# Designs tried in a protein design run: peptides against a protein of PDB entry 4LZF. Part 45

Target 1, 155 residues: chain A of PDB entry 4LZF
Amino acid sequence: GGRLVVFPNGTRKELSADGQTVKVMFFNGDVKHTMPDQRVIYYYAEAQTTHITYPDGMEVLQFPNNQTEKHFPDGRKEITFPDQTVKTLHPDGREESVLTDGTIIQLNPDGSKVIQFNTGQREIHTADFKRREYPDGTVKTVYSDGRQETQYPTG

## One batch from the design tools (peptide; aimed at target 1 T11 V24 D30 Y42)

Design b2_p25_5_s4 (made by RFdiffusion4, then SolubleMPNN; from b2_p25_5, 12 letters changed)
Fold by OpenDDE base, seed 5:
Structure b2_p25_5_s4 (fold): chain B 155 residues (1-155), chain A 25 residues (1-25)
Amino acid sequence: as target 1 above (155 residues)
Amino acid sequence: SMEEEEKKLIEEAKKLSKEQLEELK
């Protein structure tokens, strides 16, 4: 029921019987699948990389080292590293990393940094200070001038 | 024609350079 076309250059095109799936095997070894859900799966043979494009404008890159990169229609990028760390890059310049230990690192466009540790402690880095917030409500601040302050929780 | 389709498929075929691959990572 399907159809196979073989071109002189060695490229092959396979059509499913229902016509909803198209597979192109290019002369260079690349493979393109057009799926019924309108996603296009392109495999780069030399790089061993898969590139998926979705009808909503999302793109997914899958690298041979298990790194995955998602490009969202809003301009956001999400990178899953081989170690399973997930980094999100926002269009406003904010970056967020979720480490495998549960630590969350946020880099803000103003250069400030926030670390949410897996222990429940939070650290804020600014141009003027580093601040550590503890689960009990204690806050320790080290200012750029070397001054240190501790704020104790209220009972 | 088959020749025109073949030409389009040649033009559609992609290749990632090592540099492009590193940029995507």
Scores: peptide ipSAE 0.144, ipTM 0.710, DockQ to the pose 0.034
OpenDDE base, seeds 1, 2, 3, 4: peptide ipSAE 0.079, 0.122, 0.079, 0.076; ipTM 0.683, 0.708, 0.682, 0.688; seed 1 fails the geometry check

Design b2_p25_6 (made by RFdiffusion4; failed a check: the pose's geometry)
Pose (drawn by RFdiffusion4):
Structure b2_p25_6 (pose): chain A 155 residues (1-155), chain P 25 residues (1-25)
Amino acid sequence: as target 1 above (155 residues)
Amino acid sequence: TALLEEEAALEEELEQAHEKFAELT
């Protein structure tokens, strides 16, 4: 029916009957679970933070302010902030934010960006211009040289 | 002896986990 082992330093270890699951309760209050599928779940008592390592290379951190960070094997990092904005950082430097109101912000490493407002408008920023596109088909652009352009809808 | 070696291994793992967490924060 399993075993409990108590070490002189106060660390406790609990093994399942099949030995597949191991739980370690460290003397400092940290808790580690090793699962049969080799996932490792670590709880940091003082920091109140959980770190989960998956066999496929994925790592997940849960912070006490309810922020979650996911690290994918390829280097991608996805953050869920407490407000539930999801921000994705790519290793090439691109950043994408999907806010709960529906706004999407795409940032390129060269500094250009595309913003998709929940209102249906779209804004593009490049080295040459800032552009706003409207649901009615109107396009407004401000160029680096200071000129402003309005492209009216066909209708 | 085997129990003390296992205790030492778990204590070293605890320190390494805290070092890794410090790097992440």

Design b2_p25_6_s1 (made by RFdiffusion4, then SolubleMPNN; from b2_p25_6, 14 letters changed; failed a check: the pose's geometry)
Amino acid sequence: SELEREEQELLEEQEELKKKLEELT

Design b2_p25_6_s2 (made by RFdiffusion4, then SolubleMPNN; from b2_p25_6, 11 letters changed; failed a check: the pose's geometry)
Amino acid sequence: SALEEEEKRLLEELKKLKEKLAKLT

Design b2_p25_6_s3 (made by RFdiffusion4, then SolubleMPNN; from b2_p25_6, 14 letters changed; failed a check: the pose's geometry)
Amino acid sequence: SALEEEQKRLEEERKKLEEELKKLT

Design b2_p25_6_s4 (made by RFdiffusion4, then SolubleMPNN; from b2_p25_6, 15 letters changed; failed a check: the pose's geometry)
Amino acid sequence: SELEREQRELEREREELREKLAKLL

Design b2_p25_7 (made by RFdiffusion4)
Pose (drawn by RFdiffusion4):
Structure b2_p25_7 (pose): chain A 155 residues (1-155), chain P 25 residues (1-25)
Amino acid sequence: as target 1 above (155 residues)
Amino acid sequence: DPEEPAIPDEFSADLPPQLDDPDIP
């Protein structure tokens, strides 16, 4: 029916009957679970933070302010802030934010961006211009040279 | 026209290295 082992330093280890699951309760209050599928779940007592390592290379951190960070094997990093905005950082430097109100912000490493407002408008920033596109078909652009352009709807 | 929203600051904590499991004699 399993075992409990208590070490002189105060660390405790619990083994399941099949030995597939191991739980380590460290003297400092940290808790580690090793699961049969080799997931490792580590709880930091003082920092009140959980770190989960998956066999496929994925790592997940849960912070006590309810922020979650996911690290994918390819280098992508996904952050869920407490407000539930999801921000994805790509290794090439692109950033994408999907806010709960529906706004999407895409940032390129060259500094250009595309903003999709929940209102249906779209904004594009480049080295040459800033552009706003409207649901009615109107397009407004401000160029680097200071000119401003309005493209009116066909209708 | 709507304005671009501020993206929340990322939270971080200095986590210590994970402790090694003791060996069972």

Design b2_p25_7_s1 (made by RFdiffusion4, then SolubleMPNN; from b2_p25_7, 11 letters changed)
Fold by OpenDDE base, seed 4:
Structure b2_p25_7_s1 (fold): chain B 155 residues (1-155), chain A 25 residues (1-25)
Amino acid sequence: as target 1 above (155 residues)
Amino acid sequence: DAEEPELPEEVTVDLPPELPEPEIP
């Protein structure tokens, strides 16, 4: 059968009969599970947060507000917000947020921003201008100096 | 024109260190 070890400080360690699953119930209420697949699930009792570590270096954080973070071995971070918006932080410094309505917001390493609206409109933000691209091919540019330009589709 | 949507604020939680597993004597 399984083995239960009770430590003087109140921590308990449960080992499965096959030794492949270990559950540590710490004196502070934290819980650590080591699974047969070598993932480690740590539950912080006070923070009500779950931290999962995988043998490949993947990490998953689950917060009590339903925010979830995935830390990929390649250095990418993916945040799923409570509203189900997904933000991806890339190792190159690019950030991409995908909203539930299909809007995509991209922050580039150069500080430029691109918003792909669910309407098919796209807005590009640079240090020098904001540019709105419309599905019909119209492009409106507002420069930082307040100048505005409109380019119409060449029909 | 559609306004820029607001992004949710990232909740940052400072997690304490994981407790070390006690050694089984």
Scores: peptide ipSAE 0.175, ipTM 0.733, DockQ to the pose 0.842
OpenDDE base, seeds 1, 2, 3, 5: peptide ipSAE 0.175, 0.169, 0.173, 0.166; ipTM 0.734, 0.731, 0.733, 0.728; seeds 1, 2, 5 fail the geometry check

Design b2_p25_7_s2 (made by RFdiffusion4, then SolubleMPNN; from b2_p25_7, 10 letters changed)
Fold by OpenDDE base, seed 1:
Structure b2_p25_7_s2 (fold): chain B 155 residues (1-155), chain A 25 residues (1-25)
Amino acid sequence: as target 1 above (155 residues)
Amino acid sequence: DPEEPELPEEVTVDLPPELPEPAIP
């Protein structure tokens, strides 16, 4: 059978019969599970947040509002929001948000932005202009000085 | 024309340090 150790401060440690699974219940309500696959699951009682660490360096945070964050060993961060929007932050500073309706928003390190709408329209934001590209080939540009330009498809 | 959608705001929490496991005497 398993073994239970009770410490003077109220912390409890449960070991499986094979010793490969360890559960520590801390005096403050935090809980730490060490699993046979070497992942460590730490639950913060006050914050109601779960932090999972993997042997390859992957980390997963689960928040009480259902936000989930993945921290990859390469420095990439992936956030899944409660509405199931997924935001990826790349080490180079690029950000990409994918909405449930198929809209994709890309933020580049230079501050430029690209929005790919689910309608097939695309919008490009730079320091100098906002440009809307339509499926029929029409392009509308609004410059930072307020000037507008429309380019029609050649047909 | 579709407008730029609002993105969800990231919730940031300051987590305390994990507690060290006590040594078995």
Scores: peptide ipSAE 0.217, ipTM 0.775, DockQ to the pose 0.803
OpenDDE base, seeds 2, 3, 4, 5: peptide ipSAE 0.207, 0.214, 0.212, 0.203; ipTM 0.769, 0.773, 0.772, 0.767

Design b2_p25_7_s3 (made by RFdiffusion4, then SolubleMPNN; from b2_p25_7, 10 letters changed)
Fold by OpenDDE base, seed 1:
Structure b2_p25_7_s3 (fold): chain B 155 residues (1-155), chain A 25 residues (1-25)
Amino acid sequence: as target 1 above (155 residues)
Amino acid sequence: DPEEPELPEEVTVDLPPELPEPEIP
């Protein structure tokens, strides 16, 4: 059978019979599970936050507002917001947000931004201009100096 | 024309360190 150890400080440790599953209930209310697959699940009682670490270096954070974060071994982070927006942060500084309506927002390391609307329109932001591209091939550019330019599709 | 949508705010928390497991006597 399993084993229960009770420490003087109030911490309790439950071990499975095979020793592969460990549950530690800390004196402060935190809980740590070590699983047979070597994942470690740590629950912060005060923050109501769960932190899962995997043997491959993956980490998962689960917050009380239902935000979840995945930290990949390559340094990439993926945030799922309560509204189901997914934001990916790349190690090179590139960010990509995918909204539930299909809109995609890309922030590049150079500060440029690209918005792909669910209507098929695309907007490009640079230091020098904002440019709107329409499905019909029309392109409207507003430069930082206030100048505007319209390019029409060619047949 | 569609406007740039607002993105949800990232919640950040300062988590304390994990407590060390006590030694089994």
Scores: peptide ipSAE 0.230, ipTM 0.783, DockQ to the pose 0.821
OpenDDE base, seeds 2, 3, 4, 5: peptide ipSAE 0.218, 0.220, 0.229, 0.215; ipTM 0.776, 0.777, 0.782, 0.775

Design b2_p25_7_s4 (made by RFdiffusion4, then SolubleMPNN; from b2_p25_7, 9 letters changed)
Fold by OpenDDE base, seed 4:
Formats: C-alpha cells, sequence, structure tokens
Structure b2_p25_7_s4 (fold): chain B 155 residues (1-155), chain A 25 residues (1-25)
C-alpha cells in the first residue's frame, strides 16, 4: 500500500504504493502532485492558481479567473483568456490574438499591426498609415497626416 | 466597417515561490 508521512510543521506527504504518484499537502494549504508521467502539479491555495510543469519544460498556469497560460519549451507563450480569446506570444516578438468570432489580430516585432476581420476585411496599421483592404479588392488608406486614398479594384 | 476589437488584458498574478518539499530523514 501507499504511505503517509506527516511532518511536524503540518505538511503531509502521500506516496502511492508504486511510488509513481506523490501528493504533498503543505501546511499553508498548497498542494503538490508528482504524477507518473513526471508532470508536477502545484496548487497555490491562497492564489487559487495551478501551476503544471512538464518534464519537457512546458508549463501551464491556471488562474482563478479562468485565464490559462501555456509556456512552451520553444519560448512561445499561449494565453487563453476567460472570454476564450487566445493570444500567442512568439519568441521573435510577434503576437497573435484570435477572437472567438474569428477575428485575428497580429502585432509584429516592427510595431505594425494586422487585423483580419471575420468579414474578410483586413486592416494594416503602420507608423505611417492605416490601410483597410476589402474583399472586393478596394483598399482605403488613411495616412498619419490625415490624407486618405482609395484604390479601386482593377477589372 | 468593423472596428478594431478590444482585446482582453492579461491578469498579472504575482505567485509566491513554491514551497520546498520537506526531506524525509
Amino acid sequence: as target 1 above (155 residues)
Amino acid sequence: DPEEPELPEEVSVDLPPELPEPEIP
């Protein structure tokens, strides 16, 4: 069978019979599970936050507001917000947010932004302009100086 | 035309360090 160790400070450690699962219940209410697959699940009692670490270096954070974060071994970070928006932060500095309605917002390392609307419209933001591309091929550009241009599809 | 949607803000949570497992003598 498993065994239970009780420490003087009130921390308890439970070991499964096979030794593959370890549960530590800390004196402060935190809980740490070491699983057979070598993932470690740490629960912060006060913060009500779960932190999972995987042997490959992946980490998962689960916050009480239902935000979740995945930290990938390659340096990528993926945030799932309570509203189910998913934001990916890439190691190169690029950020992509995918909304539940299908809208995609990309922030590029150069500071430019691209919005792909679920309507098929696309908007590009640069230091010099905002440009709206329409599905019909029309392109509207508003420059930082207030000048506007409209390019109509050829055809 | 659709407007740029507002993005949710990240919740900044300051987590304390994990408690060390006590050693079994």
Scores: peptide ipSAE 0.217, ipTM 0.773, DockQ to the pose 0.832
OpenDDE base, seeds 1, 2, 3, 5: peptide ipSAE 0.214, 0.204, 0.212, 0.204; ipTM 0.770, 0.765, 0.769, 0.765; seed 5 fails the geometry check

Design b2_p25_8 (made by RFdiffusion4)
Pose (drawn by RFdiffusion4):
Structure b2_p25_8 (pose): chain A 155 residues (1-155), chain P 25 residues (1-25)
Amino acid sequence: as target 1 above (155 residues)
Amino acid sequence: AALAAEEAALAAELAAAHAKFAAIT
């Protein structure tokens, strides 16, 4: 029916009957679970933070302010902030934010960006211009040289 | 002796986990 082992330093270890699950309760209050599928779940008592390592290379951190950070094996990093904005960082430097109101912000490493407002408008920022596109078909552009252009809807 | 070795291995794991968490934060 399993075992409990208590070490002189105060660390406790609990093994399941099949030995597949191991729980370690460290003297400092940290808790580690090793699961049969080799997931490792680590709880940091003082920092009140959980770190989960998956066999496929994925790592997940849960911070006490309810922020979650996911690290994918390829280097992608996905952050869920407490407000539930999801920000994705790519190793190439692109950043994408999907806010709960529906706004999407795409930032390129060269500094260009595309913003998709929940209102249906779309903004594009490049080295040459800033452009706003409207649902009615109107396009407004400000160029680096200071000129401003309005493209009116066909209708 | 086996119990002491296991205790030392778990202590080393505790230290490594805290070093890695400190690097992240």

Design b2_p25_8_s1 (made by RFdiffusion4, then SolubleMPNN; from b2_p25_8, 16 letters changed)
Fold by OpenDDE base, seed 1:
Formats: structure tokens, sequence, C-alpha cells
Structure b2_p25_8_s1 (fold): chain B 155 residues (1-155), chain A 25 residues (1-25)
């Protein structure tokens, strides 16, 4: 059978019969659950937050407001906001947000921004210009000096 | 005692986990 240890401070440690599952219930309400697959599920009682750590270095945070954060071993982070927007932070400094309507916003390390609209239009922002690309092949560019150019699709 | 040492170890582990959590908030 399993084993239960109760410590003087009220902390409890429960061991499964096979010894592969360990549950520690701390006196403050925090819970640490070590699973057979070696993932550790920690619950912070005061913050009502779940923190999962994996043997490969992956970490997952689940906040009470329904935000989820994934921290990958390669340094990438993925944030799912309460509104279900997903933001990816890449180690190179690139950021990508996928909105619920399918719009994709990319922030590049050089400071440029690319928006892929759900309509098929794309907007590119650089230090020198803003460019709008339309599905029909029309491209409108507004330069920082106020000059405007329109490229029409070749018929 | 062995039990007191284990209890101390668990408290130290909990403290470290809370400290790590503070990095995310």
Amino acid sequence: as target 1 above (155 residues)
Amino acid sequence: SAMEEEEKKLLEEEKKLREKFAEYT
C-alpha cells in the first residue's frame, strides 16, 4: 500500500504503493505532485496558480485569470492570454501574436512590424515606410518623408 | 531526527519554489 507521512507542522507527504507518485501537501495549502513521468505539478495556493515542470526543462504556468505561459527549453515563450490571443516570444527577439480573428502581428528584432490581416491584406512597417499590400496585387507605400507610391497589379 | 530533517528540506524546497514563482509575476 501507499504511505502517508504527517509532519509536525501539518505538511503531509503521500507516496503511492509503487513509489512513482509523490504528493506533498504543505501546511500553507501549496501542493507538489511528482508524477511517474517525472513532471512536477506545483500549486501555489495563495496565487491559485499551477506550475508544471518537465524533465526536459519545459515549464507551464496556469494563472487564475486563464492566462497560460509556456517556457520552452530553447528560451522561447508562448503566452495564451485570457482572450485566447497567443503571443510567441522567440530567443532572437522576434515576437508573434496570433489574434482570435486570424490576424498575425510580427515584431522583428530590427524594429519592423508586419501585420497579416485576416482579409488577406498585409501591412509592413519600417523606419522608412508603411506599406499596404492588397490581395489584388496593389501595393501602397507611404514613406517617412510624406511621399506616396502606388504599384498597380500587372494585368 | 530524520523526520525533522525531511521537514526542513521540504520547507526549503517550498521556499525555493515560491522564489521561482516570484520571477513570473
Scores: peptide ipSAE 0.274, ipTM 0.855, DockQ to the pose 0.890
OpenDDE base, seeds 2, 3, 4, 5: peptide ipSAE 0.271, 0.261, 0.267, 0.254; ipTM 0.856, 0.854, 0.855, 0.850

Design b2_p25_8_s2 (made by RFdiffusion4, then SolubleMPNN; from b2_p25_8, 17 letters changed)
Fold by OpenDDE base, seed 4:
Structure b2_p25_8_s2 (fold): chain B 155 residues (1-155), chain A 25 residues (1-25)
Amino acid sequence: as target 1 above (155 residues)
Amino acid sequence: SAMEKELEELLKEQKEEKEKFAKYT
């Protein structure tokens, strides 16, 4: 059967019958689960935050405000905000936000911004211009100097 | 004792987890 050890300070250690799952309940209310797959699930009682660490180096944080952060071994970070917006921070400095309506906002390392609207329209922001691309093939560009250009779809 | 050593190790692990978490705060 399982084993329970109670330490003098109130910390408890529970082992599964197979010994593959270990649960430590610390005196301060922290809880550490070591799973058969070697992931560690740590609950910080004071912060009310769950921190999962995987053997491959992936980490998952679950905050009390319902924000979740995934830290991938490749250095990518994925944040799911309480409103369910998902923001991905890439190691190259690119940031992508996926809104709940399907809009995608991309911030590029060069400072450019691309918005892919759920309507199929795209807006590109650079230092030199703002461009709107329409599903029909129309492209409108407003340059930083005030010039405007419209490209019409091929008829 | 063996129990004291085990507790010390568990408390060390707790400290290590706290230090990991501090990177995100």
Scores: peptide ipSAE 0.502, ipTM 0.923, DockQ to the pose 0.854
OpenDDE base, seeds 1, 2, 3, 5: peptide ipSAE 0.501, 0.496, 0.497, 0.498; ipTM 0.923, 0.922, 0.923, 0.922

Design b2_p25_8_s3 (made by RFdiffusion4, then SolubleMPNN; from b2_p25_8, 17 letters changed)
Fold by OpenDDE base, seed 1:
Structure b2_p25_8_s3 (fold): chain B 155 residues (1-155), chain A 25 residues (1-25)
Amino acid sequence: as target 1 above (155 residues)
Amino acid sequence: DELKKEEEELLKELEEERKRLAELT
């Protein structure tokens, strides 16, 4: 009960019997799927890239190098790189990267950086100091003037 | 005719999507 239209330029349009699914196969090889849930899946043939748009404004890009990007309606972006590192860009300017080994790197809008190592150690970088926090509670700080401080855990 | 109009609209969509890709990459 579906319907197929073939246009003179070679583009094809296929409708499901219920009319809820539409598939356009463009003459250049691009493909556009409109799904019953109203998401649109567009495949760019030359770029070998898939672009999915959702009714709520979410967008997903899948690139041929295995990189995936999610664009959220609130302006947040999430990039999964080919090496499976996940980088999140927040609307406030904060960036977070989660490495495959579990290390988390946070870049803050004020320019500070926080690294949560997979060992449980944490390092904080500011304009004034670098601070290393150890799992046992020891904290070592190196200030920009060269001064060093060690805070020992309380017994 | 209606077929020609639809073909032209689909061509327009194609070009718009190509432009969108260029903006996203």
Scores: peptide ipSAE 0.351, ipTM 0.890, DockQ to the pose 0.927
OpenDDE base, seeds 2, 3, 4, 5: peptide ipSAE 0.349, 0.338, 0.350, 0.342; ipTM 0.890, 0.887, 0.889, 0.888

Design b2_p25_8_s4 (made by RFdiffusion4, then SolubleMPNN; from b2_p25_8, 17 letters changed)
Fold by OpenDDE base, seed 4:
Parts: sequence; C-alpha cells; structure tokens
Structure b2_p25_8_s4 (fold): chain B 155 residues (1-155), chain A 25 residues (1-25)
Amino acid sequence: as target 1 above (155 residues)
Amino acid sequence: SELEREQKELEEELEELRKKLAEYT
C-alpha cells in the first residue's frame, strides 16, 4: 500500500501506493499536497490560506476572508473579492471590475475610465471630459473647462 | 543519514513556502 514517513521534527510525508500522490504535513501545520495531475496544493495553517499551483503556471490563492486570486500564465490576474466583485488585471495595465449588479468598470492605462451601468447607461471619464451615454441615444458631456453639451438622438 | 537529509530538505522547503506566502499577503 502507501507509505508514511514520520520525521523526528514532527513532519509527516505520506505517499500513495501508486506514488502519484504525495502529502507533506509539516510540523507547523502547513500542508503540501502533490496530485497526480501535477497540481500542488499548499495550505498555510496560520494564515488559513490555500495556494494551488498548476503545471501550466496557473496559480490560485484562497484567503480566509473568502477572497480568491487567480494568476494566469500570461500575467493576467483575476481577483474575486469577498463581496463577489470580480476584478481582472491585464498585463497591459487595464483593469476591469464586474460588480454583482452587473455594472462593469474599466480602468485604462491612459487613465481613462469607462463605466457600463446595469441600466444600459455608460459613463466615460477622460482628462478632457466626463460623458454619459443613455440607452435612448442621448449623450451628455461635461468638459474640463466647464462647458456642457447634450447631443440628442436622431431618428 | 538519508532521513536527516530529507528532513532538512523539507525544512528548507517550508521556509521557501513561507517566503512565497509573504509575497502574496
């Protein structure tokens, strides 16, 4: 069958019969679990945090406050916050947050911001203006110089 | 001994894991 090694320092190493699963239970309570699919599951006892690494470079962190972070091989990060908001951080610096109500907030590398509201309205923030687009086609713009402009739908 | 060597390797691994966690927290 399997094999269990207990070290003098209290660390335990358990191997499955087929040798495909290895579980190390460290003396401090931390655990390393190597699976047949080559993913490795780390559990940090004091921090109550789970860290999973995949052979393709994917990493998943699960924190005790219910926050989850996914680190993709391409450098993209996806954070699911305790409130279930999902924030995606792109390698180019773009950030996108999807709120539980369906609102999407995009932060662009140039500093511009786009909010797609669940109502269908969209708000665009740039250095030069703040613009609100309405589902009926109306567009209201407030420029940085204080000018306001409304464009009404045609047709 | 082999046992002592492996124990030491696991202790070193634990230390590296602690360092890795610190990078994310």
Scores: peptide ipSAE 0.295, ipTM 0.869, DockQ to the pose 0.865
OpenDDE base, seeds 1, 2, 3, 5: peptide ipSAE 0.294, 0.295, 0.285, 0.294; ipTM 0.868, 0.869, 0.867, 0.869

## One batch from the design tools (peptide; aimed at target 1 P8 K13)

Design b2_p26_3 (made by RFdiffusion4)
Pose (drawn by RFdiffusion4):
Structure b2_p26_3 (pose): chain A 155 residues (1-155), chain P 26 residues (1-26)
Amino acid sequence: as target 1 above (155 residues)
Amino acid sequence: SLVDALKAQRAANEAALAAEEAALAA
């Protein structure tokens, strides 16, 4: 029916009957679970933070302010902030934020960006211009040289 | 950083546990 082992230093180890699951309770209050599928779940007592390592290379961190960070094997990093904005950082430097109100912000490493407002408007920033596109078909652009352009709807 | 510090803490705990397991096996 499993075992409990208590070490001189105060660390405790609990093994399941099949030996597949191991729980380690460290003297400092940290808790580690090793699961049969080799997921490792580590709880940091003082920092109140959980770190989960998956066999496929994925790592997940849960911070006490309810922020979650996911690290994918390819280098992608996804952050869920407490407000539930989801921000994705790509290794090439692109950043994408999907806010809960529906706004999407896409930032390129060259500094250009596309903003999709929950209101239906779209804004594009490039080295040459800033552009705003409207649901009615109107397009407004401000160029680097200071000129401003309005493209009116066909209708 | 905070993540580096957590990883160092975890490595220290694991090292202490490995030493306790080796002592118990002996």

Design b2_p26_3_s1 (made by RFdiffusion4, then SolubleMPNN; from b2_p26_3, 10 letters changed)
Fold by OpenDDE base, seed 4:
Structure b2_p26_3_s1 (fold): chain B 155 residues (1-155), chain A 26 residues (1-26)
Amino acid sequence: as target 1 above (155 residues)
Amino acid sequence: SLEEKLKEREAKNEAELAEQEAALAA
């Protein structure tokens, strides 16, 4: 059978019969589960936040506002916002946001921004210009000096 | 950050648990 230890401070430790599952219920309401697969699930009672750590180094934070953050072993972070927008932060400094409508916003380390609209249009922002690419191959560029250029599709 | 505060809270809980376990083992 399992084992329950109740400590003088009110913390409780429950061990499964096989010893592979450990549940600690801290005196302050926090709960820590160590699972057979070596996941550790920590619940912060006051913050109503869950923190899951995986043996491969992945971490997941679940916040009470329905925001979820995944920290990958490769250094990537993936944030799912309450509105279900997903933002990925890459180790190289690149950021990508996927909106619920399918729009993708990429922020590049060089400061450029690329928006892939759900319509198939793409907008590129650099220090020197904003460029809109259309599905038909038309490209409109507005340069920082106010010059505008339209490139029509070839063919 | 919030994450740092949470980690600090966890660390305190783990430290207190360790003290409780040590006290029972003594």
Scores: peptide ipSAE 0.447, ipTM 0.899, DockQ to the pose 0.939
OpenDDE base, seeds 1, 2, 3, 5: peptide ipSAE 0.442, 0.439, 0.437, 0.441; ipTM 0.899, 0.897, 0.898, 0.898

Design b2_p26_3_s2 (made by RFdiffusion4, then SolubleMPNN; from b2_p26_3, 11 letters changed)
Fold by OpenDDE base, seed 4:
Structure b2_p26_3_s2 (fold): chain B 155 residues (1-155), chain A 26 residues (1-26)
Amino acid sequence: as target 1 above (155 residues)
Amino acid sequence: SLEEELEKRKKENEALLAEEEAALAA
């Protein structure tokens, strides 16, 4: 059968009969589960936060405010905010936010910003201009010097 | 950061467990 060890400090360790599952209940309320698939689930009692680590290096943090963070082995991070916005941070410095309405906001390492609206419009922000691209092919550019340009679709 | 603080707490708990296990094995 399974084993339960109770340590003098109050920490408890439960071992499954097959030894594949280990549950440690720390004296301070934290809980560590080691699963047969080698996934480790750590629960921080005071912070009410769950930290899952996978053998491949994947990590998942679940916060009490319903924020979830995924840390991928390649260094990418994916944050699901309480409002269900998903932000991806890439190792190269790119950041992408997907809003619940389908709008995608991309921040590039060069400081440029691209917004893909759910309407099909796209807005590009650079140091030199803001550009709005419309589904019909119209492009409106406002340059940093105040100049405005409209490019009409070729039809 | 919060993450660093949590990780520190985890490491402390794991260290204390290791000490308790070592004490039982001695």
Scores: peptide ipSAE 0.463, ipTM 0.902, DockQ to the pose 0.945
OpenDDE base, seeds 1, 2, 3, 5: peptide ipSAE 0.458, 0.458, 0.454, 0.457; ipTM 0.901, 0.901, 0.901, 0.901

Design b2_p26_3_s3 (made by RFdiffusion4, then SolubleMPNN; from b2_p26_3, 11 letters changed)
Fold by OpenDDE base, seed 5:
Structure b2_p26_3_s3 (fold): chain B 155 residues (1-155), chain A 26 residues (1-26)
Amino acid sequence: as target 1 above (155 residues)
Amino acid sequence: SMIEKLREEEAKNEAILAEEEAALAA
């Protein structure tokens, strides 16, 4: 059978009969599960937060407000907000947000911004211009100097 | 950061557990 050890400080350690699962219930209410697949699930009682570590270096944080953060081994971070917006932070400094309506917002390391609207329109913001691309091929550009240009689709 | 504080808490709890386990083995 499994084993239960109760320490003088009130911490409890449960070992499965096969020895593949370890559950530690700390005196402060925190809980650590070591799983057969080598995942470690830590629950922070005060913060009501779950932290999962994977053998490949993946980390997952689950917050009480239903926010989830994934930390990938490559340095990428993915945040799922309570509203189900997903924000990805890339190691190169690029940020991408996918909204629930399908809109994608990209922030580039150079400070440029690209918005792919769910309507098929795209908006590009640079230091030099703002550009709107339409599904019909029309492109409207407003330059920083105030010049405006419209490029019509050529059939 | 919040995650750093959480990791510090985990590390403290693990250190205390290690001390308790060592004390029982002695």
Scores: peptide ipSAE 0.392, ipTM 0.885, DockQ to the pose 0.934
OpenDDE base, seeds 1, 2, 3, 4: peptide ipSAE 0.391, 0.388, 0.389, 0.391; ipTM 0.885, 0.884, 0.885, 0.885

